# Peptides against a protein of PDB entry 3S8F, part 187

Target 1, 157 residues: chain A of PDB entry 3S8F
Amino acid sequence: VLTLFVAVPSLMTAFTVAASLEFAGRLRGGRGLFGWIRALPWDNPAFVAPVLGLLGFIPGGAGGIVNASFTLDYVVHNTAWVPGHFHLQVASLVTLTAMGSLYWLLPNLTGKPISDAQRRLGLAVVWLWFLGMMIMAVGLHWAGLLNVPRRAYIAQV
Target 2, 166 residues: chain B of PDB entry 3S8F
Amino acid sequence: DEHKAHKAILAYEKGWLAFSLAMLFVFIALIAYTLATHTAGVIPAGKLERVDPTTVRQEGPWADPAQAVVQTGPNQYTVYVLAFAFGYQPNPIEVPQGAEIVFKITSPDVIHGFHVEGTNINVEVLPGEVSTVRYTFKRPGEYRIICNQYCGLGHQNMFGTIVVKE

## One batch from the design tools (peptide; made by RFdiffusion4, then SolubleMPNN)

Design b2_p20_5_s2 (from b2_p20_5, 11 letters changed)
Fold by OpenDDE base, seed 1:
Structure b2_p20_5_s2 (fold): chain B 157 residues (1-157), chain C 166 residues (1-166), chain A 20 residues (1-20)
Amino acid sequence: as target 1 above (157 residues)
Amino acid sequence: as target 2 above (166 residues)
Amino acid sequence: FDALLAQFAAFLQQAFLDAE
């Protein structure tokens, strides 16, 4: 019973971060229900990367609740579902946050700003990474629900 | 100014907290969907049963594969299965179609998996513990057993077969 | 919460079994 209470602080944190993003967007001149999103600095890979990580973390978090439920875990445990979950949590949020941190840290450490070409390349990298991770994660979760086993090279379907 | 800013921040937080409540229902819906799409049902976990992995091969119901399938009642069987490096015993496991089968699975060595294709049977097998799974095969044929827990160098080749007879 | 999920799962399982 106590296991699922772990999700409460995580949800609170997630939506507090979302609130902060909205506030920041509105401070940058965003208006309306979605205008604040457009006002965020989407031209900065140091911003885009961790935000994309957060987006991937949302379905991953939902999956965490599933995995933590003994009833539902019976369905998904040791299937392709599990690596799908991990790729959202680690290879999406953690990795993209690290990538974003580097786009901020390296210019500061060297004292040299990134060039426009480097900035554009950085944006391409993080977006492509995110897209690839989402495709793979969806595929793995789908396969898991079809009872494709984890750690096996063969499947029934 | 500070008061106004604080009020604005709180308003956004309250809005997103309200949204969080809505998302909770989305998660519940996802759970419901997952359960609804699983027609094979959910097998409840049994009580923890323990065995000595060092003697399980020499004595007890797992010792003789020829005696592994035990009829416990009309159209009811218990199958004592060993998962070991790297295979299953007995192999094949022969059971009647339509019979209620109780699998009692344990390991003499390391942790293994017991995943039966075409079924919802999917459990980890721990040395010293007995995994209990109840299932009724509705269709005759061969069902492959797959180890889905890494158990060593031969893990990828660890397979078994359940033969369901008409 | 897990207990509730277990009950819900059992209910759904029975419903689907009855429908088959």
Scores: peptide ipSAE 0.012, ipTM 0.766, DockQ to the pose 0.020
Fold by OpenDDE base, seed 5:
Structure b2_p20_5_s2 (fold): chain B 157 residues (1-157), chain C 166 residues (1-166), chain A 20 residues (1-20)
Amino acid sequence: as target 1 above (157 residues)
Amino acid sequence: as target 2 above (166 residues)
Amino acid sequence: FDALLAQFAAFLQQAFLDAE
């Protein structure tokens, strides 16, 4: 009940953020249905990190609704599916948002801008993290559907 | 300027909401299509049943492991299983191949898991509550029961066995 | 509705199991 209750405002927030991103992209010169995406500041790890987190959160959020369904949860409950969901929500969205926040916060706190090398390294870290998290999440969700148990060191498959 | 920006954002929000609704219908349609074109088994739903965990070992259908398997029909059995720290009772559970088995599982101590490998049987077992699962074993052999809910120091070693006889 | 969801869930699980 609580999960479904908070799902509504979360979805509203997601679409608001998407709208804001589209607006920002269009202000930056992006045109057309998808051109605004390319116009976003993909060269800034402080931007890329939380956006990638949001992208990972979409399937995670959908999974949350699945987990909150009595009938659907029967299939996935206490399987590797659940850790997969957690990693998308916490290790992807929360962690990437934190990482992105640091890329903004540290330069601001120190009063010193990050070097170009640091910027590029930051981008690499964020993208690699996202890739790794997606691989892990897909694997865990797949394993869950194959009935691999949670909280066990063994599996039937 | 702020008003203009706000109005523009609202317009995009409406577009995204429309998109979300469209996607919702697409997903529903895909589910409907899948259900219409494919057949799937029914996942059994359990009923809520209460039991006193403090007396379940002394009296009632769970008290005697030797009487845990009860034939309720020509090809139907009820198995009263206890999940406890750290094992299952009875162990092994012996049932015939092809028979409809109703597992009634409860715990005298803490929360445990009841996950049977090779099956879709996967339930949590709460003290004071009876978990009911219906299953028919089509293949003979041994099926391992795994505890997939942390229950203490011996959790990782808490296993049981279901032996399906030909 | 619950029955439909259950059937869909069972289908997905079985599909993944069969894909192995």
Scores: peptide ipSAE 0.020, ipTM 0.743, DockQ to the pose 0.023
Fold by OpenDDE base, seed 4:
Structure b2_p20_5_s2 (fold): chain B 157 residues (1-157), chain C 166 residues (1-166), chain A 20 residues (1-20)
Amino acid sequence: as target 1 above (157 residues)
Amino acid sequence: as target 2 above (166 residues)
Amino acid sequence: FDALLAQFAAFLQQAFLDAE
């Protein structure tokens, strides 16, 4: 039970980030319950990448609660579910955040802005990466629920 | 300006927290609804039992694989299993169909996995601890035991077999 | 609460196994 309390700071962080995004969107002219989302700078890979990472982090975080639950972990532990979880956390959130950071950092370090072509390519890369990670994650979680073992080259399925 | 921004962020944060609480109740309600409309068995927690991994091979119920399967009652058995680098003992494990089997699994060396294909038996095996799993095999045949916790160079080849006899 | 979660876990596992 105490282990689940570790989820509280993570949730608070997630909601704080969401609040910051809403604030930013509203500053950019977004209105209404969802209009602020459209107002965010979706044309900037430095923004899109970490946001997509956050989107992948939501189901990953939910999985974290499952994995941390004593009883629920009995079902998923050492199955393909676990790799599915940390690929969402690491290969999605961390990796996409790193990508986004580079799209911001490199232009600032070099003093050279990214070209429009580079920007478009960056957007394509980030979205494709996200799509691939989502497909992989769904597959791994599904396989895990079907009792496909982790760290084994064979499976009953 | 910064103060106004912080105040606004705080307001939005409170909103999102409220939303999260609402969603929590939704999830609880969904779980409750599911449990109310569907029947499911309880997965029991195992009792913590300790053993000395340095002597488990020499003395005690795990020492002799020929005596690893113990009948404890009518249609009830306890099976003392060792997971080691790199295999299981006894191997094969022979049990009757329809009998209630209590597996007591430990390791003399490193952490291993005990994953039985075709079943929901899936536990980590720690040296110094005894993992207890209760299961009834309804179908006769062979069930493969897979190590799903990395345990060394031979991990990928670490298999066992449970033979369920009619 | 643990019992409730255990039941839910068992249900989910069975549901996925049945769906295959």
Scores: peptide ipSAE 0.015, ipTM 0.754, DockQ to the pose 0.023
Fold by OpenDDE base, seed 3:
Structure b2_p20_5_s2 (fold): chain B 157 residues (1-157), chain C 166 residues (1-166), chain A 20 residues (1-20)
Amino acid sequence: as target 1 above (157 residues)
Amino acid sequence: as target 2 above (166 residues)
Amino acid sequence: FDALLAQFAAFLQQAFLDAE
């Protein structure tokens, strides 16, 4: 019971981040229930990368709750499900946040803005990374539910 | 200005928190609905049983592979399995089709996995503890046992076989 | 509640296995 309570601060943080995004979008002229999303700076890879990371973190966080549940963990433990969870958390949120941080940090450290070509390339990189990670994660979670073992190079299914 | 921003953020936070609570209740309701409309087996947790990993190979029910399969009742067997670096004992494990099999699995050395393909048998095996899994094989044939917990240099080649006879 | 969760977990696992 106490283990699951650790999710409460994390959820509060996640919703605070979501609130911040909504606030930012509305400040940028977005209106309505979803208009604020469109108003966010989707042309900036430094913004897009961590946001995509957050999107990947949603199912990853749900998986974290599953993995922490005694009864549900029995189903998924040491299956391909677990690597799927890892890739959503580490290879999605952490990695994309790091990538996004670089897109902000390097221009600021050098005092030189990124070119338009670099910006477009950056956007392509983070979107392709996210897409690839989502495909991989879905595959791993699916395989895990089919009881494909973790840490094995062969499987019956 | 900062105060206005703070109030706005708080309002949005309240909205998102309300949404999260609503979704929580929706998920609970969906679980309740599923449980009410569907029947499924219970995933059991075995009682904690301890063994001495330093002597498990020399004495006790795991010591002799030839005595590993014990009939405990009509169409009921207990199989004492050792997971070790790098294999399983006995190997193969021979059991009859349709019999209720209770696997008692332990390790004399390090932590291993016991994953039986084609089944829902998937447990970690800890030295000093006995993992208990109950299963009935409905189909004859060979079922591969895979170690899904890294246990050393030979981990990737650590396999066993359960042979289910008609 | 733990028993209900276990039943739910088993249901999910079986559903995916059946879908294979």
Scores: peptide ipSAE 0.015, ipTM 0.757, DockQ to the pose 0.023

Design b2_p20_5_s3 (from b2_p20_5, 10 letters changed)
Fold by OpenDDE base, seed 2:
Structure b2_p20_5_s3 (fold): chain B 157 residues (1-157), chain C 166 residues (1-166), chain A 20 residues (1-20)
Amino acid sequence: as target 1 above (157 residues)
Amino acid sequence: as target 2 above (166 residues)
Amino acid sequence: FDELLAQFLAFLQQAFADAE
């Protein structure tokens, strides 16, 4: 009940963030249906990381609704589905947001800007993290739907 | 400027709302399709039944593993199973092929899992509560019971076996 | 919505039972 109650305002927040991104992209010169996406600062890991986190959070949010659904939860509960959900929500969104925050915060705290090499390395880190996390999450969700148990190292599936 | 920006952002809300909802339905549809194609069924749960976990080992239908399998009718059985740290009793559970089996599962100590490989049986077992699962084994053989709820240092090796006889 | 989901899962349950 609580999760479903929070789902509505969470969705509102999500599309508001997306709308903000579109507006920001258009302010940066992007035009058309997709031009605003290209105009966003994809060269900045402080931007890319949390955005990738948000992208991972979308399917994770859908999974949250599933986990909170009385009937559907019976199917996925204590299966590999649940860890898959966690990896999208925590290890993707929260972790990538933290990474992005650090790429902004550390230069400001130290008074030293990051070098171009550090910037590129940061981009590589967050993209590789996202890719690996998506592979893992998809695999875990798939395994969960096949009734692979959670918290067990052996499965007969 | 900020006020104008906020107002402009609102102009895109309807489109993004629709997109978000569409994606939600796509994910739900994909899950539904996967479930349908991979035959992941659901076992209906019975009504809530309570037991005293402190006495369940000493008295009642769970007390004697040798009497845990009870024939309740023609080709119908009730199996009283204890999940404990760290195993199941009776072990093995012997049932005939094609019989309707009602598992009555409880715990004398902590929360455990009861996940039967090769089946859709997957329930948590709480001390003080009885988990009821109805299932019919159509194929003979051995089915492993796995604990999928962390219950202590021996959790990873907590297994049981259901033997389905021809 | 819950009833619809319940019906869907019941269908899957039956399909699973028939498949085994």
Scores: peptide ipSAE 0.007, ipTM 0.696, DockQ to the pose 0.018
Fold by OpenDDE base, seed 4:
Structure b2_p20_5_s3 (fold): chain B 157 residues (1-157), chain C 166 residues (1-166), chain A 20 residues (1-20)
Amino acid sequence: as target 1 above (157 residues)
Amino acid sequence: as target 2 above (166 residues)
Amino acid sequence: FDELLAQFLAFLQQAFADAE
């Protein structure tokens, strides 16, 4: 139970980011409870990538709570569930954030804006990456619940 | 205006903080619900037991694989298992069907896994620590033991067998 | 699949052309 309090700092970080997003959306003309989401710059891969990473990070964080539970960890430990969790936390959030950072950093470093084609390509890349990671993560979590072992090339299921 | 922006962000942070706390309780509730409804077959963690990994092969209950299976009572056995690079001892492990088996598992070298297919037995094996798992095999046959913790170059080939006899 | 691949490659080609 005490270990579950590790989730608190993560949630605190999450709400700060979410608050910033809401502020940005409302600043861009979004109204209502959800209208601010639509107002966010979804045409910018530098924005979309890390946001998609955050979206993947949410279920990953929930899984982290499961993994931190003494009783529930017994079920999922060293199964495909664990790499599923990692792919959400690292391969989604960290990787997409890195990708998004490049879309911001490179234009600034070179002094040249990205072309519209590059922007569209960037959007395609991050959305496809997110989709693929979600499929993989769901599959790995499901396999883990079916007792498919981690770090083994063979499984009963 | 920076001041207005900070004030607005603070207001949103308060709202999202409340939401985050609510979600924390939701997660706890979901865990509680899962535990309440899906507790069948859960094996509680055993008492922490220590052993010297440098002598475990020479002295004690793990030293002789021929004496690894010990009957402790009517239809009750304790099996002393070593997980090592790269296999298990004894191998095979022979136990009777329907008996309550207490596995006492340790390692003389590095961390290994002890995952028995077809069962809920899945524990890490640490040198210097004894993992205790209790299980009753209801079906006769062969159960494969898989190492699911990377332990070296031969990790992928590290298998054992439990033979459950009628 | 071939058509999808061709479209993807064409998209990439155009993206690189526009980037130059």
Scores: peptide ipSAE 0.000, ipTM 0.729, DockQ to the pose 0.016
Fold by OpenDDE base, seed 3:
Structure b2_p20_5_s3 (fold): chain B 157 residues (1-157), chain C 166 residues (1-166), chain A 20 residues (1-20)
Amino acid sequence: as target 1 above (157 residues)
Amino acid sequence: as target 2 above (166 residues)
Amino acid sequence: FDELLAQFLAFLQQAFADAE
């Protein structure tokens, strides 16, 4: 139980990010409980990518707590569950943040804005990446719960 | 404007802080639920048992695969298993159906996995330590042992078999 | 609030059970 308190600083960070997003959305004209979400710049891949990463990080973080639990770790350890966790944490949050960073960095470094076509393509890339990661992650976690081993090409199920 | 913005941000942070705390309790509850539903699958850690990996092949209960299966009671057996690069000893492991089997698993070389398909047996095997797992096979047949910890070039081919006899 | 929280927890528990 004491181990779970390690999550408190992370949660504090998370709520700060969420608060920043809500503030930004409200500044952009969003109203109500959820209106601020719609008001965020979803047309910008530099914004969408890291936000999708954050969304993927939520279940990944929950999984992290599971993995850190001694008794629960026995259930999931060295199963497909673990790769599922990694793909949410690294291949989603980290990778999408990197992608988003590039969509901001390159135009700023070159002084040339991205074209509308490039923007649309960028949006397609990050959304497809996120979708693929979520499908794969769900599959891996599910397989893990069915005792499919990691680091093996063969499984009973 | 800056002061107003600061107050607004603070209000949002307070709301999300409350949400975060609520989620913490949700996670704890989910963990508790998982434990309640999967307690039968949890094998508690036994006493730390150490062995010299440099001599385990030469002397002791792991040295002779023909003597690896030891009957310790009327329907109880201890099986001394070596996980090595790249296989298991003995192989196959033959045990009777319905008997309580205590696996004593160690490694003479590197860390390996011991994952028995169709069971909840899934442990890492460390050189110098003995992993102890208790299991009763209710169904006869063959159970594949899979190494689920990378152990070298032959890792992907490292398999064993437990044969449960009726 | 406690009732809402309880309902939410029950919902999550059910979802978790269904996902397993």
Scores: peptide ipSAE 0.000, ipTM 0.742, DockQ to the pose 0.044
Fold by OpenDDE base, seed 1:
Structure b2_p20_5_s3 (fold): chain B 157 residues (1-157), chain C 166 residues (1-166), chain A 20 residues (1-20)
Amino acid sequence: as target 1 above (157 residues)
Amino acid sequence: as target 2 above (166 residues)
Amino acid sequence: FDELLAQFLAFLQQAFADAE
């Protein structure tokens, strides 16, 4: 149980980021409980990508708590659950953040803004990546719960 | 303007921090609930038992596959299993249906996995340590043992079989 | 250090601009 306290700093960081998003949305004219979300710049892939990464990181973080539990780890350890977990963490948050960073960095470095076509394509890329990642992650977690082993090409299920 | 913004940010942060802490307790509660309601599916870990991986093949209970299955009681058995590159011994492991089986698993070389299909038996096997798993097979038949920890070039082909007899 | 960082960033900016 005490091991779970390691999650506190991560949760604090995650929710402070969420707080910043809420603040930004409200500054952009968003009102109400959820209106601030709509007010965020969803037309910018540099923004959308890392936010989608954060969304994927939420269930991944919850899974991390499960994995860190010495009792619940008996169920999920060395099953397909584990790769499902780190795909949410690395291939979702880290990768999407990197992708989003490029959409900010390249225009800044070149001094040229991205075209509208590039912007739309970028949005499509990050959304499709997120969708695919979520499908894969759900599948892996589900398979893990069905006791599909990790690092094996064969399974009973 | 800066002062107002700072105060606003702090207010939001405090709210979300409170939410964060609440969620932490929810997760802990969920873990506790799961353990309380699903105790039958949890195999407790045994005490740390050590063995010399350099001699485990030469002497001791793992040395002779023919003597690996030891009856310890009327309906209780201990099975001494070696996971090695790249297989298991004994292979097959033959045990009676309905008997309480204590698997004592170790490795003479590198880390392996011991995953038994159709069961909740799933442990890592470390050289120098003995993994202990207790299980009762309710259904007769063949159960495949799968190595789910990378152990070398032949990892993907590392399988064993448990035969449960009526 | 700030100056060195600024120079490095300027170098990168120029390199990317030249590549366009």
Scores: peptide ipSAE 0.012, ipTM 0.748, DockQ to the pose 0.013

